# Peptides against a protein of PDB entry 6DSZ, part 21

Target 1, 361 residues: chain A of PDB entry 6DSZ
Amino acid sequence: NYVVTAQKPTAVNGCVTGHFTSAEDLNLLIAKNTRLEIYVVTAEGLRPVKEVGMYGKIAVMELFRPKGESKDLLFILTAKYNACILEYKQSGESIDIITRAHGNVQDRIGRPSETGIIGIIDPECRMIGLRLYDGLFKVIPLDRDNKELKAFNIRLEELHVIDVKFLYGCQAPTICFVYQDPQGRHVKTYEVSLREKEFNKGPWKQENVEAEASMVIAVPEPFGGAIIIGQESITYHNGDKYLAIAPPIIKQSTIVCHNRVDPNGSRYLLGDMEGRLFMLLLEKEEQMDGTVTLKDLRVELLGETSIAECLTYLDNGVVFVGSRLGDSQLVKLNVDSNEQGSYVVAMETFTNLGPIVDMCV

## One batch from the design tools (peptide; aimed at target 1 L302 L314 V318 E348)

Design b2_p13_2_s3 (made by RFdiffusion4, then SolubleMPNN; from b2_p13_2 with S1M T3V N12D)
Fold by OpenDDE base, seed 4:
Structure b2_p13_2_s3 (fold): chain B 361 residues (1-361), chain A 13 residues (1-13)
Amino acid sequence: as target 1 above (361 residues)
Amino acid sequence: MAVFPASGELPDL
């Protein structure tokens, strides 16, 4: 009996940073297929705390902090539509991952969306939104006392949603999404009524965005609104302000992932299909009334990394580059460029052993 | 509290 010790997956398919183990601990959570790895970020580097085997391939992994929680909770959705909310509990040396809530959110009828599973959490923790199927938006209301994740569907008229996020600073939960129709790609917003279980008209829309607009970034206050990332352009819209840039440098390769650096949404990391790492900067303008508005967008090339599937800023210029195709990395962002003009220095590399091709010999 | 050794602040890019 050769116990082929099934080599643990090394390809990263998701990463998130937050305060999962405690309010004070900074954590890096890494999804590797069915495996969740939990690290504490320390002055000495990443300290492993726990590994968790999930009941399926992790498709969505998001940290969120409901009102009155001292630390973040973890939402996980698997590729088989099993959803859970996890809590970290430590009692002395005993570490438990507690399932606060769970449910299966699979529908009996629906076409699985070609762009895969999208899961998003309202910034005010009112609901989870799921785009699982074309023409449906699934809502999981967040209730503290509910151990059963109950979901309902709202019909979307827009069948081909490319990406969707919840907006910040909205009185009602509001989604912003890129969709495609026969006329091109567009951005639309909807308010989500939990009471009526329907969409209401959102605050704004932008018709005829770039044909290859692929990602929505929700921008926190004070800016609010959203950034739309395309192949050739980056646009900002908040209902009142529109700004677009088309930096030639992003045309060379498609941007495929992003991560917010600053809590106020002033900076975002962008990763492309060539492993180039960019900083997107939101330049602020303070109005005489104290209102902060977006002045300009700027993109800076930081350097090159492994091809990122996901990015997460940790602390003190350190970024985790989660790679599916290559080695994952801890990289440091420096103020000054090296002799090659790179601001990126690799600190640690995590070997990706690739898919275990079971070569049936 | 800066978790990693401070070799330079993030560039104020």
Scores: peptide ipSAE 0.028, ipTM 0.684, DockQ to the pose 0.422
OpenDDE base, seeds 1, 2, 3, 5: peptide ipSAE 0.021, 0.026, 0.023, 0.021; ipTM 0.651, 0.655, 0.686, 0.674

Design b2_p13_2_s4 (made by RFdiffusion4, then SolubleMPNN; from b2_p13_2, 5 letters changed)
Fold by OpenDDE base, seed 2:
Structure b2_p13_2_s4 (fold): chain B 361 residues (1-361), chain A 13 residues (1-13)
Amino acid sequence: as target 1 above (361 residues)
Amino acid sequence: MAVLPASGSLPDL
């Protein structure tokens, strides 16, 4: 009887930061296949609080704070379309992860999208949006008293959605997405009517973006709008203002992940397939009327890390680099570069043992 | 207590 101690998965496939354990605690949550790891960010580093086994591979993991909640709730969707909303509860030394709501959001009819599962949450916590199947956008209304996650589908005319986000500062929940058609890649917006269960025309669109446009970043107020990341270009659009940059340095490798640094969306970390870490900066211009507009976009190379599957800015220049292909890292961003021009210093490395092949013997 | 060691602002790049 060989007790094969099932090695715990080490490859990171998602990470998020927020206030999950309390209103005051800064947490790092890490998805490792079916395992959720919860840390408190401390002076001494990452303090482990809880590990949670999930009922499947985590495909979506997002923190959100509904109105009147003191701390964040966690939305999880698995690769088998099981959805839940989790709450952290502590009573003395007893730590419980409570399922506030759950449901299965699988459709009987639909082609799973080749680009995988996308899950997004409206910034005002009105709904969750899911791109699971081509030509469908699934909506889960967020209701505090509902223990059963009910979903409905809205038909998307755009069959090949590349990425989608909810925009900030919209009266109605508004999605912004990159899609591909025979003419190329485009950006479109739709308002989501929860009442009528349909799309309305969104505030703006941009036809003929870069052919390799792969990522949408929703920008919070005061800027609003979205950033579109391609292979060769980074573009900003908010309906009134358009800006594009084509920094030669991003052409070398595809940007695969991002994370917002500042709450106002002035800075973003970008990671590419070579493990290069960039800062995207949004330069502010104050108008004579007191409005804030985007003056320019800048990209700076910070240094090299493990190839990021996900990035999470924590605090005080510290970044968690979640890696699937390599070792995950805790890195420090310094104000001054080293002799090689790098601003990145590795603080801690978390060994990735690679894919655990469960040999069922 | 957000607490990674208090040394240094992010690079204002």
Scores: peptide ipSAE 0.028, ipTM 0.703, DockQ to the pose 0.443
OpenDDE base, seeds 1, 3, 4, 5: peptide ipSAE 0.023, 0.023, 0.025, 0.026; ipTM 0.665, 0.681, 0.675, 0.677

Design b2_p13_3 (made by RFdiffusion4)
Pose (drawn by RFdiffusion4):
Parts: C-alpha cells; structure tokens; sequence
Structure b2_p13_3 (pose): chain A 361 residues (1-361), chain P 13 residues (1-13)
C-alpha cells in the first residue's frame, strides 16, 4: 500500500514566542503535529521564514537562550520520546536548522500519566525537566558537552501529578506542582539538586488547593510565586503570602490555557472551552521603600475568541489564538470596547479542518 | 496578510 498527505494537519497544538531567527526578532512558532512553523512579526503581520517538518509528534515546545548565547535555542520533544535542541542559523543565503543536541529519553519502566507529558525548563536555563511517567521526574542538565542528550531520573513520591512548573527567583532550581492522592489534591514544593540527583525540601509549606486545580503559572521575578487556576477559584501562592478570588463568572467553563502578557506578570490571558478570553490581573502597590508588592487579583472578561489550545500575545495589543477544535485566528485587543462588551476584534482566521469526525465524497 | 496596527495600548480593567 502507499499513503500520502493530501492536506497538512491544520489543528494547532502549541505556540510559543521568543527571539529565534535573530535578536529582537519576534518569532511565532506554531506546532501542528509533525510540522513546525516559524514566523517573524513584521509590519505586514505574520510573515514566515521557514516551515520545517520533523519525524515526530511535537509534544513539548519551549524556547530559551542560556547563559551567554546569541539567540534563543528551541527545544522539542516527540511523543515517542525524541528530544532535541535546535538553532536557527541563517549564516548563508539559505536557512538550516542545526541540531545542537539530541537523544531519546524513553524509560523502559514507566506508565504515562493522566494529563500527558509536561516539559518545563529552568528560569535561568539550568536544566530541562520532564514528567513523562508517573512517579518519575526526569532531569536533563544543560551544559555544552551534553550534546548526546544524557539524562537521569529522580523519583517522585507524589504519584498522580497534574501540572508542574519551575518557580522564578529561588536560591536554586525549585519546582511547584499540583498532585493528587486521597483526601483531595495539594500543591507541594521541591528543590532539584543536579549535584546529588535528589529532591530537597521545597521553599514553602504544602497547601491545600481546589479539587479541580488544573494549571500552574510560573510568576516572574519582580513578584515571584505561583498562580494556580482551578475551576472556580484562582489562587496565588508564594511562601506565606496567599491571595485568591472566586468569581462565579468562571465556573461555567473550565479554564484551559494561559499566557503571560507583560514581562512583569501583572497581566495574564486565560481561555475557556466556551471560547472566552479573560485578563487575569496582579495589581501593584508600590510602597514607601521603593519596592513593589502585589495586593489583589482581578479577572474581568475581554470578549470571546475561538476555543484555544494555545495562547500568545505578540505585539501592539495583538494576540494569536491557536485553536485545535476550530479556526486559529489573529485578534486585536482594544482599550475602547467599541461594539457591545467585546474588547476583542478578529483580524485574520486560519483554515482549520478541525477534528474531522466524518466525511463523504 | 493583515497589517499590524501601530497602537500598543491594552484595556484598562
């Protein structure tokens, strides 16, 4: 037999922003399935540079540039456990994606977990963290000689884990995650020590959280902490400091995705399965000593995009809405809610044949 | 392609 592609996969599973082509090159990297798309934000709008194609299902896609690098290094993990670090190199008149490092990191003894694979990267590029199998947190240290991507497993006493994030502004690599056991689910803190290959007691106390906590947000350096998005209550956890708001405006649909807007983290974008788009706020309270603290949380609805699996703010009040169940689109957020109450205006839609359930000729 | 606007303002809530 013989199989050809009559149409490339149009559903969007992942999208990231960063400086990948050059420095201050606002790139939008869209992950479909086996395809990877790279764009440059120009005055025209989204203009592509190179659409590559891999022999795998892109499951983790993150950007970073470690200590002393020219441009961000892209990291990709295949669902069949193929890891690679890439680098856009337009040294010549052409374009080549050089593979700085690669390595298969499948464990012969783990069970894939509910909520699938998670790929997290250190705030200061100390290591790549993986959550492939239950009870096994995999660490991949980041240096130069680790070109044949080597790795080692730590063990995780916490068996059922929902979402994991690396915390900003800590003495060393620290992890914040939501896990489940009997008696509800909780949030626990750990420290990753890639010198002894162990877990150390984390920075702060284990807290009880909402029963349906589904997302953890890595809050940037000026504030530090972690934001946990459940079904009804949005909570902020940072050591002893703790804030939460529970607007009934949210319970109608589960919040699925989040995206950081400002570098400070004072504003965040949220998405419903009903197709909404929220703005999560961390309002500031600059005190006498010239320092900045955080006072409260506020969530107010912006309007509605399409159902988003990915979410990304690009530039000049524009957000790329990566839709898996429908058309992905481009959105302008305006201060003046011109029509009705929607601060959201569609600019461009991308044909997504969506989940093809049935068809005929 | 649709050109990007020059306005960088976001809603104040």
Amino acid sequence: as target 1 above (361 residues)
Amino acid sequence: SVPFPSDASLPDL

Design b2_p13_3_s1 (made by RFdiffusion4, then SolubleMPNN; from b2_p13_3, 5 letters changed; failed a check: a repeat of another design)
Amino acid sequence: MVPLPTDKSLPVL

Design b2_p13_3_s2 (made by RFdiffusion4, then SolubleMPNN; from b2_p13_3, 5 letters changed)
Fold by OpenDDE base, seed 2:
Structure b2_p13_3_s2 (fold): chain B 361 residues (1-361), chain A 13 residues (1-13)
Amino acid sequence: as target 1 above (361 residues)
Amino acid sequence: MVPLPKDKSLPVL
């Protein structure tokens, strides 16, 4: 009887930051294959709170706060299409992870998308959107009392969706997505009607974006709109304003992850396939009427880290770098550069033992 | 455990 002590997975495939344990606690949640690790961010560091075994590989992990909740809830989707909404409950020293809702969202018919599962949540918590299959957008309405996650599909004419997000500040839930057709890559928006279970025309579109446009970032108010990240360019569009930059430094390696630093969307961390860490800055212009418009976009190289699968800004310039290919890190962003011109200092490294090869011996 | 002081001071780059 070889008790193969199943080594815990160490490769990070997702991370999120929010207020999951309480309204006041800042949490870091880390997905490691089938495991969820929950930390509290403290002045002393990352305090482990709970590890949770999931019934499958975590494919989507998102925090959201429905209206009238005091703390964030956690949406998880597994690679086997098991969806759940989790709540943290503490009663004295007893810590429980409660399933508020669950469901299986697998379709019997559909081609699984080659780019994998995308899961997004409307900023106003009206729905969850899922791109699981080509030509389908799955919607899960968010009803407070619903213990069973029900979903429906809307047909998407755009078969090759690259990335999709919900926009901020929209009267109806509105998606913005990059898609590819025979003419190239494009950005489109759709309003999602829960009532009619259909798409309506969105507020804007941008045809013929960069051929390697790969990521959509929804920008919160007051800017609104979206950032589109390509290989050579970063573009902003909100329906009224378009701005593009092509900083030569981003052309060297593909940007693969992002994280919002400021709640107002003024700054974003960007990570590339070489482990370079960037700051994207949205420069504001305040108009005489009190409206805020985007003046410019700037990208700054901060330094080098492990190759990020995911990034999350914590607090006080500390960033968690979740790595699948290398060691995950806590890094400090400094105001002043070191002798090498880096603003990044590694604070802690979390050894990645690599894929658990289930050697069935 | 690395100190993560709660400071609203974001790096100004």
Scores: peptide ipSAE 0.032, ipTM 0.649, DockQ to the pose 0.609
OpenDDE base, seeds 1, 3, 4, 5: peptide ipSAE 0.025, 0.026, 0.026, 0.027; ipTM 0.630, 0.648, 0.634, 0.626

Design b2_p13_3_s3 (made by RFdiffusion4, then SolubleMPNN; from b2_p13_3, 4 letters changed)
Fold by OpenDDE base, seed 5:
Order: structure tokens, then sequence, then C-alpha cells
Structure b2_p13_3_s3 (fold): chain B 361 residues (1-361), chain A 13 residues (1-13)
């Protein structure tokens, strides 16, 4: 009996930063296939707190703070469509991960989307949105007392959604998505009616975006709106303002992940398929009425890292680079470049042993 | 030069 001690998964497929263990602790949560790792971010680095085995590959992992919660809750969706909301609870030395709610959100009918599972949370914590199947948007209403996650589907006319986010600052939950049709890629918005279980017309749309537009970033107030990232261009739209840039440096490799640095959405990290790390900057213009508008978009190359599957800004210029293809890293962003013109210094490297081939014997 | 949020409380290693 060779007990092959199944090596723990090392490839990172998701990461998120927030306040999960307490209101005061900064946490890094790392998804490694079926494993969730919880760290406290300290001045000395990452302190491991808990590892959690999940009942399937983690496909979505998002922190959110419902009104009246003191700390963040964790939404997880597995590749087998098991959804849960998790809470960290400590009582002295006893650490428990409590399931606040759970459910299976699999549909019996539907084509699984080729671009995989997308899960998003409304910034006001009114609902979770899931793109699991073509032509369907699944909604999980967030209610404090619901131990069972109930979901419903809304039909999308747009069959080929590329990416979707909830917008900030919307009276009703509003999604912004990139979709593809025979004419190209487009951006559209919909309001989500929980009451009527339907889409209403959203505040804006942008037809004929870049053909390779692949990501939506919802921008917080005061800017609002969304950033659309393509292969050749980065665009901003909020209904009133449109701005596009086409920095030549992003054409070299596809941007595959992003993370917001500033709570106000002034800066974003971008990672590409070559492991290049960029900063996207939203330049402000203050109007005479005190309104803040977007003046310009700028992209700066920071340096090179492992190829990021996910990025998360921690604090003090420290970034976690979650890699599936290479070693994950803690990197420091510096104000000054090194001799090679890089602003990135590797602080710690986490060896990736590659995919665990579960040989079911 | 991207101004990093320097919260002054973390020791610069």
Amino acid sequence: as target 1 above (361 residues)
Amino acid sequence: MVPLPSDSSLPIL
C-alpha cells in the first residue's frame, strides 16, 4: 500500500485580500485548487492562520462585507457549482470556518460557458451574480438570515459574455459586461431587478469595442463606470465620459489579470501572459463644482514577475502574485527603479510543484 | 513614480 501522500496543491488559481479573520487584520486568501489558505499580512510577511479543504476546485473566491458585518465574509463557488458563504470565527485558540450559507447552483439545462465560471458580488452586497451558462445570468440574493443560497436565472440576450462586473454607485444592482456577437465585441449594462427577476435597461452601452476586449473593471466612485481592457486598448466609460488609450507596450502580451490598488479606483495592477506587471493610473481632474472627472488613463510598466493568474495588492507596496504556471511571489513595488529599470523586487517565492495528477488508481 | 500608499506604521525592511 503506497500511501502516496498527495502533495498539497501549489498552483494558485485565485487570491483575494481583505479583513476576513477580524476587522483589523489584513488577510491574504489563496485558492490552490481545492485548498484555501488564509494568511495574516504582517510587516514580517505572511503568517499562516488556517488551511481549509473545499469540496471541489475553487472557481470563484470573493470577499464581501454586508451591511452590519464587522468583517468580511467569503463567497466561494466550486467548479462543481457548490456555493458557500464562509465566516471566520475565533474563540480563544479555537479557529473555525463557519458556513453561513450554502447551495448548489448547477442548472440541469444550459451550455457551460467556454470562458468558464464568472462570479461577481454587488458592491452594496445586494446580490451575487454568476455567469455559468451561455445566455443565463444567475442571481443569488444576499439575505442575512438565509442559510440556503437560493438562486434564479435571468435570460441574457447576449449569448457570448466575455466578462461581467457589477458597477459601483448604482441605485439598483447594475452589471456591465463585454459580449461578442457576429459584429464584434460590445459593452452593455443592465440593471438587475430582484423583484421582477429580470433585466432592465442599464445606464449606458458601448458598441464596437476592441475585438479582443477581455476584461471589465468596475471603477468605484468618484469616477464610477468601468474600464474595458483589450489587447491593444484600454477604455473607460461611465455613461457621460468616454476615454481610450492604446499604449504600445500592452500589445506585446495579453493582459490576463487585474487588481485595484486604491480604494477609490485611482490605480490598478495589470498582469500579462509574459509576467509583466503594469500600473494603470486614472488621472483626476477636479471641476470647479468639486466634481472629480477622469482626465486621462496612463499605463506604466513596473517590472516582471511570475506569470500571474491573479494579483492582489496587500499594503505598503507589497503585491501577491498568484501563479498557476510558475512560482507565486510576494513582490515589493519600489518608488525608484533598479539598474534594469524595474520597480519590482521579489521578496518571497512560493515554489509551484505543478499540477497534482490525481492518479486515481 | 507611483506614489505607494506608505502607511508609516509598517517597518521598512
Scores: peptide ipSAE 0.022, ipTM 0.613, DockQ to the pose 0.100
OpenDDE base, seeds 1, 2, 3, 4: peptide ipSAE 0.023, 0.023, 0.022, 0.021; ipTM 0.604, 0.630, 0.644, 0.601; seeds 1, 2 fail the geometry check

Design b2_p13_3_s4 (made by RFdiffusion4, then SolubleMPNN; from b2_p13_3, 4 letters changed)
Fold by OpenDDE base, seed 3:
Structure b2_p13_3_s4 (fold): chain B 361 residues (1-361), chain A 13 residues (1-13)
Amino acid sequence: as target 1 above (361 residues)
Amino acid sequence: MVPLPSDKSLPVL
């Protein structure tokens, strides 16, 4: 009897930080294929709390806090289109992960998008949006009483969506997305009507963005709007203000992931395909009326890490670098550079043993 | 580099 000790997956395909175990605990959640690892972030490091097996590869993992919840809930979508909302409960030493809601969101008709599954949550927790299929946007209304996740589709005229996010500060849930057509790549916004189950015209659009525009970052208030990241440029737009930078340093390798550092959206970590870690800074200008506008965008090279699949800022300058291709890392960001000019110091390295090939014998 | 936010209330790493 070869007890094939089923090697646990080590390649990271998602990570998120929030308050999942309690309102007070800072958690790191790591997706490793079908496994969810839950840590508490402590002064001594990552304390493991729970490991959860999922019924499929985790494709989306997002924390969100509905109105009146004391702690975050976890939305998971698997590559097999199984959706669930999870809650952490602890009763003494007993730790339970409770499924608050679940559903299968697979459609019988639709072309699966070549850019994969995108899942987003409205900042006001009104809905979950899913781009699963070309020409469709799936909406899951967030209702407290629904144990079964109900979804509906809205037809999207833009067949080739590259990335999509919900915007902040919108009266109605509003998506911002990069799409490609025969004329190039563009940015558009739509309001999502839950009542009519349709798109309304969004607040703004930007035609003819950079040809390689690949990511949308929704920016919180007071700035609002979105950042569009390309190969050559980073642009900001909020309907009233447009600003673009083309820092030469980002042309060397494609930015592939991002994470917000400041709650107000003043700073973002960016990771590229060479394992370079950047800080994107939004410089504020305070207007005479007390409004805050974007003055400038700046990019700083921090250093080098493992090639990030995902990034998450923890606290005190500690960043988790989730890697699929290399070892995942905890890194410290320092105010002062080392002798090599790097602001990044590796604190801990998590060995990646490579992909588990499911040898179905 | 701009100082990183530290929540001094959490003894995070």
Scores: peptide ipSAE 0.026, ipTM 0.640, DockQ to the pose 0.098
OpenDDE base, seeds 1, 2, 4, 5: peptide ipSAE 0.026, 0.020, 0.023, 0.020; ipTM 0.693, 0.609, 0.618, 0.605; seed 1 fails the geometry check

Design b2_p13_4 (made by RFdiffusion4)
Pose (drawn by RFdiffusion4):
Structure b2_p13_4 (pose): chain A 361 residues (1-361), chain P 13 residues (1-13)
Amino acid sequence: as target 1 above (361 residues)
Amino acid sequence: SSADFSEPAELPS
């Protein structure tokens, strides 16, 4: 027999922003399935540079540039456990994606977990963290000689884990995650020590959280901490400091995705399965000693995009809405809610044949 | 229709 592609996959599973082509090249990297798309934000709008194609299902896609690098290095993990670090190199008149490092990191002895694969990267590019199998947190240290991507497993006493994030502004690599056992689910803190290959007691106390906590947000350096998005209550955890708001405006649909707007983390974008688009706020309270603290949380609705699996703010009040169940689109957020109450205006839609349930000729 | 990013804009507060 013989199989050809009559149409590339149109559903968007992942999208990230960063400087990948050059420095201060606002790139939008869209992950479909086996396809990877790279764009440059120009005055025209989204203009592509190179659409590559891999022999795998892109499951983790993150950007970073480690200590002393020219441009961000892209990291991709296949669902069949193929890891690679890439680098856009337009040295010649053409374009080549050089593979700085690669390596298969499948474990012969783990069970894939509910909520699938998670790929997290250190705030200062110390290591790549993986959550492939239950009870096994995999670490991939980041240096130069680790070109044949080597790795080692730590053990995780916490068996059922929901979402994991690397915390900003810590003495060393620290992890914040939501895990489940009997008696509800909780949030625990660990420290990754890639010198002894162990877990150390984390920065702060284990807290009880909402029963349906589904997301953890890595809060940047000026504030530090972690934001946990459940079904009904949005909570902020940072050591002893703790804030939470529970607007009934949210419970109607589960919040699925989040995206950082400002570098400070004072504003965040949220998405419903009902197709909404929120703005999560961390309002400031600059005190006498010239320092900045955080006082409260406020969530107010911006309007509605399409159902988003990915979410990304680009530039000049524009957000790319990566939709898996429908058309992905471009959106302009305006201060003046011109029509009705929707601060959201559609600019461009991308044909998504969506989940093809049935068809005929 | 194609998008145009030539005009600056601000986010709501």

Design b2_p13_4_s1 (made by RFdiffusion4, then SolubleMPNN; from b2_p13_4, 7 letters changed)
Fold by OpenDDE base, seed 4:
Structure b2_p13_4_s1 (fold): chain B 361 residues (1-361), chain A 13 residues (1-13)
Amino acid sequence: as target 1 above (361 residues)
Amino acid sequence: SKSDLSTPGTLPV
């Protein structure tokens, strides 16, 4: 009996940072197919805490902190539409990952979207939104005492959603999404009524965005609004302010992932298909009334990394580069460039052994 | 080598 020790998956398909193990701990959570790895970020580096096997490929992994929770909870959705909310509990040396809630969110009827599963959480933790099927937006209301994840669908008129996020600072949960129709790509917003289980008109829309607009970034207060990333352009819109840049440097390769660096949304890491790492900077203007508005957007090339599937800023200029195609990395961002003009230094590399091709022999 | 994640460094601003 060759116990083929099934090699643990090494390709990263998601990563998040937050306070999952405690309120004080900074964690890195890494999704590797069906495996969740939990680390504590320490002065000495990444300390492994626990590994969790999931019942399916992790498709969505998001940390969120409901009102009255001391630490973050973890939402996971699998590619088989199994949803769960996980809580970390430690009692002495005993570590348990508790399922606070679970459910299957698969619909009997629906065309699975070609752009895959999108899962988002309202910043105020009122709901989870899921784009699983064309023409449907699934809502999971977040209730503290609910052990069963109940979901309902709202019909979307926009069949081809490219990306969607919840906006910050909205009285009602508000989604912002890029969609494609025969006329091109557009951005629209909807308010989500939990009570009526319908969409209401959102605060703004932007018709005819860049044809290759692919990502929405929700910007926290004080800026609010969203960033739309395309192949050639980066645009900001919040209903009142519009700003677009077309830095030639981003045209070379498609931006495929992003991560917010600052809690106020002043900086974002961007990764492209060539492994280039950028910083997107939001320059603020403070008005005489104390309001903060966006003055400008700037993109800076930081350096080169492995091709990122996901990025997450940790602390002290350290970034985790989660790679599916290459080796994942811990990299340091420096203030000063090296002799090659790079601000990026590789600190640690995590070998990606690739997909275990089950060679059916 | 374990990378010191505490290494003082400010992000490029």
Scores: peptide ipSAE 0.023, ipTM 0.591, DockQ to the pose 0.864
OpenDDE base, seeds 1, 2, 3, 5: peptide ipSAE 0.021, 0.009, 0.022, 0.015; ipTM 0.588, 0.593, 0.603, 0.610

Design b2_p13_4_s2 (made by RFdiffusion4, then SolubleMPNN; from b2_p13_4, 6 letters changed)
Fold by OpenDDE base, seed 3:
Structure b2_p13_4_s2 (fold): chain B 361 residues (1-361), chain A 13 residues (1-13)
Amino acid sequence: as target 1 above (361 residues)
Amino acid sequence: SSSDLSTPGTLPV
């Protein structure tokens, strides 16, 4: 019996940072196909805590903290539509990953969306939203007592959703999404009624955004609203303020991932298809009434990394670059540039041995 | 002005 030690997957397809092991621990969670790796971020680097095998390829991985939880819970959706909410529990040396809730969210009817699975969590933890199929938005209400994840669908008139997020600071759960129709790409918002199981009109819309608008970033308070990233432009809108920039440097390669650096949404990392790492900065203006408004948007080239599938800011200018095509990296962001004009220094490199081909024997 | 990319934290400087 050759125990073919199945080589562990090395290609990263998702990463998140939060407080999963405790309220105080900073964690890095890495999705590698069917594997979840859990690290504690320490002064010595990444300390491995646990590896978890999942029942399928991880398609969505999000940390969230329901009201009155001391630490984050983990939502996972697999490519086979198995959903679970996981909790980390430690008792002395015993480490358990507890399934708080689970369910299968597959529909019998629907066209799987060409842009793949999108999973989002309301910032106030009222619901999970899923774009799985064209013309449908699936809602999973978040309730502490439910071990079984129940979902319902709301019909979307917009068949070709490109990206979707929940907005911050909304009385009702509110989605913002980029969609395509025969006239181009547009941004729209909807409020989600859990009671009526329908969409209500959202606070704002923006027709005729950039033709290649591909990503929505929900911006926390005090700014609120959303950033829309295209091939040529980056736009901000919150219903009252609109601002667009078209920095020539972003036209060279498509931005493919982003991560929020500051809790208040003043800075974001952006990664492109060439492995360029950017900082997007939201410049604030404080009004006389104490309101904070967006003054300007700025993009700065930081340097070059492996081609990011996902980015996550850890702490102290350290960023994890999760790569599917190349080696994943820990990189340091420096205040001063090196001799080559780069603000990025590689600290550690994690060899990517390529995709595990499931050889069906 | 280089944006202060340093956040105070526990990771190696």
Scores: peptide ipSAE 0.018, ipTM 0.621, DockQ to the pose 0.108
OpenDDE base, seeds 1, 2, 4, 5: peptide ipSAE 0.007, 0.017, 0.008, 0.013; ipTM 0.439, 0.548, 0.531, 0.554

Design b2_p13_4_s3 (made by RFdiffusion4, then SolubleMPNN; from b2_p13_4, 7 letters changed)
Fold by OpenDDE base, seed 2:
Structure b2_p13_4_s3 (fold): chain B 361 residues (1-361), chain A 13 residues (1-13)
Amino acid sequence: as target 1 above (361 residues)
Amino acid sequence: AKSDLSTPGELPV
């Protein structure tokens, strides 16, 4: 029996950064199907720390820091609806990934959403939200003492949710989502009541957004609100300020991923289906009262990379480009463009050997 | 080659 050593997956389907190994370490976490790779970002580059086998394909991977944790915890949801919260522990040379909480969040009744699994975490770590099934929003309350991930469903009237995020700076956990109905695509907000296990009316809505509006970006304070990305337009809304741009350059290919560069939400990387890398800029205006408002939105083409499934800004203008279709890359953003007008230089390439057919033997 | 991530630099924008 030749144990064909199943080739390790090389296609990236998710990446995140944060402080998972320690409070001081900057980490890059990469999801490759059933494998989680953990790196420390160092002056010398990416240092591999550990690989972790998961019980299924990673569908959601998010770092979060509950109040009074010194470092980030990792939420993982698999395509088979196994949820866990992982903690990194190191004692001398011993490195352990500890399951702090786990659960299965599969429902017996529900239509799996065609746009796949969406998992989001409230910025204040009050709950995890899951869009698994049409017309349902699953909530996992975050409790420090709870080793069992318990969830409940809230019914959504909106059956075709395209994307959803938790907003920043909300007294109650508030979701913002793009949905489709027979009249087009729209943006709506709901407050999530943990007590009553229901939705309350959110702070704002925007009916009749762009027909191809596909992504929601929650913007941190001081701006707050959300960015809505379409095929032809990028819009900002926070309930008071509305701003839309339609830069012709984004119309050529669909934006498919994003990553926040600045903690204050002033800049975002955007990647499209052609492997173009953009910077989205939020220009601030400081009012005389000390309030910060959005003045303008700008998009700038930085250059070309592998087609990103996920993007992660690291440090010093270094970006990890996680690719499913091509080779993943570590790229440098330069201040000055090259002769071709590109600000992007490939530093390292990670060969993608193609889809591992999980031959269920 | 290990990519030098220590190189200080401003972003292009």
Scores: peptide ipSAE 0.143, ipTM 0.664, DockQ to the pose 0.805
OpenDDE base, seeds 1, 3, 4, 5: peptide ipSAE 0.027, 0.030, 0.026, 0.045; ipTM 0.618, 0.679, 0.589, 0.652

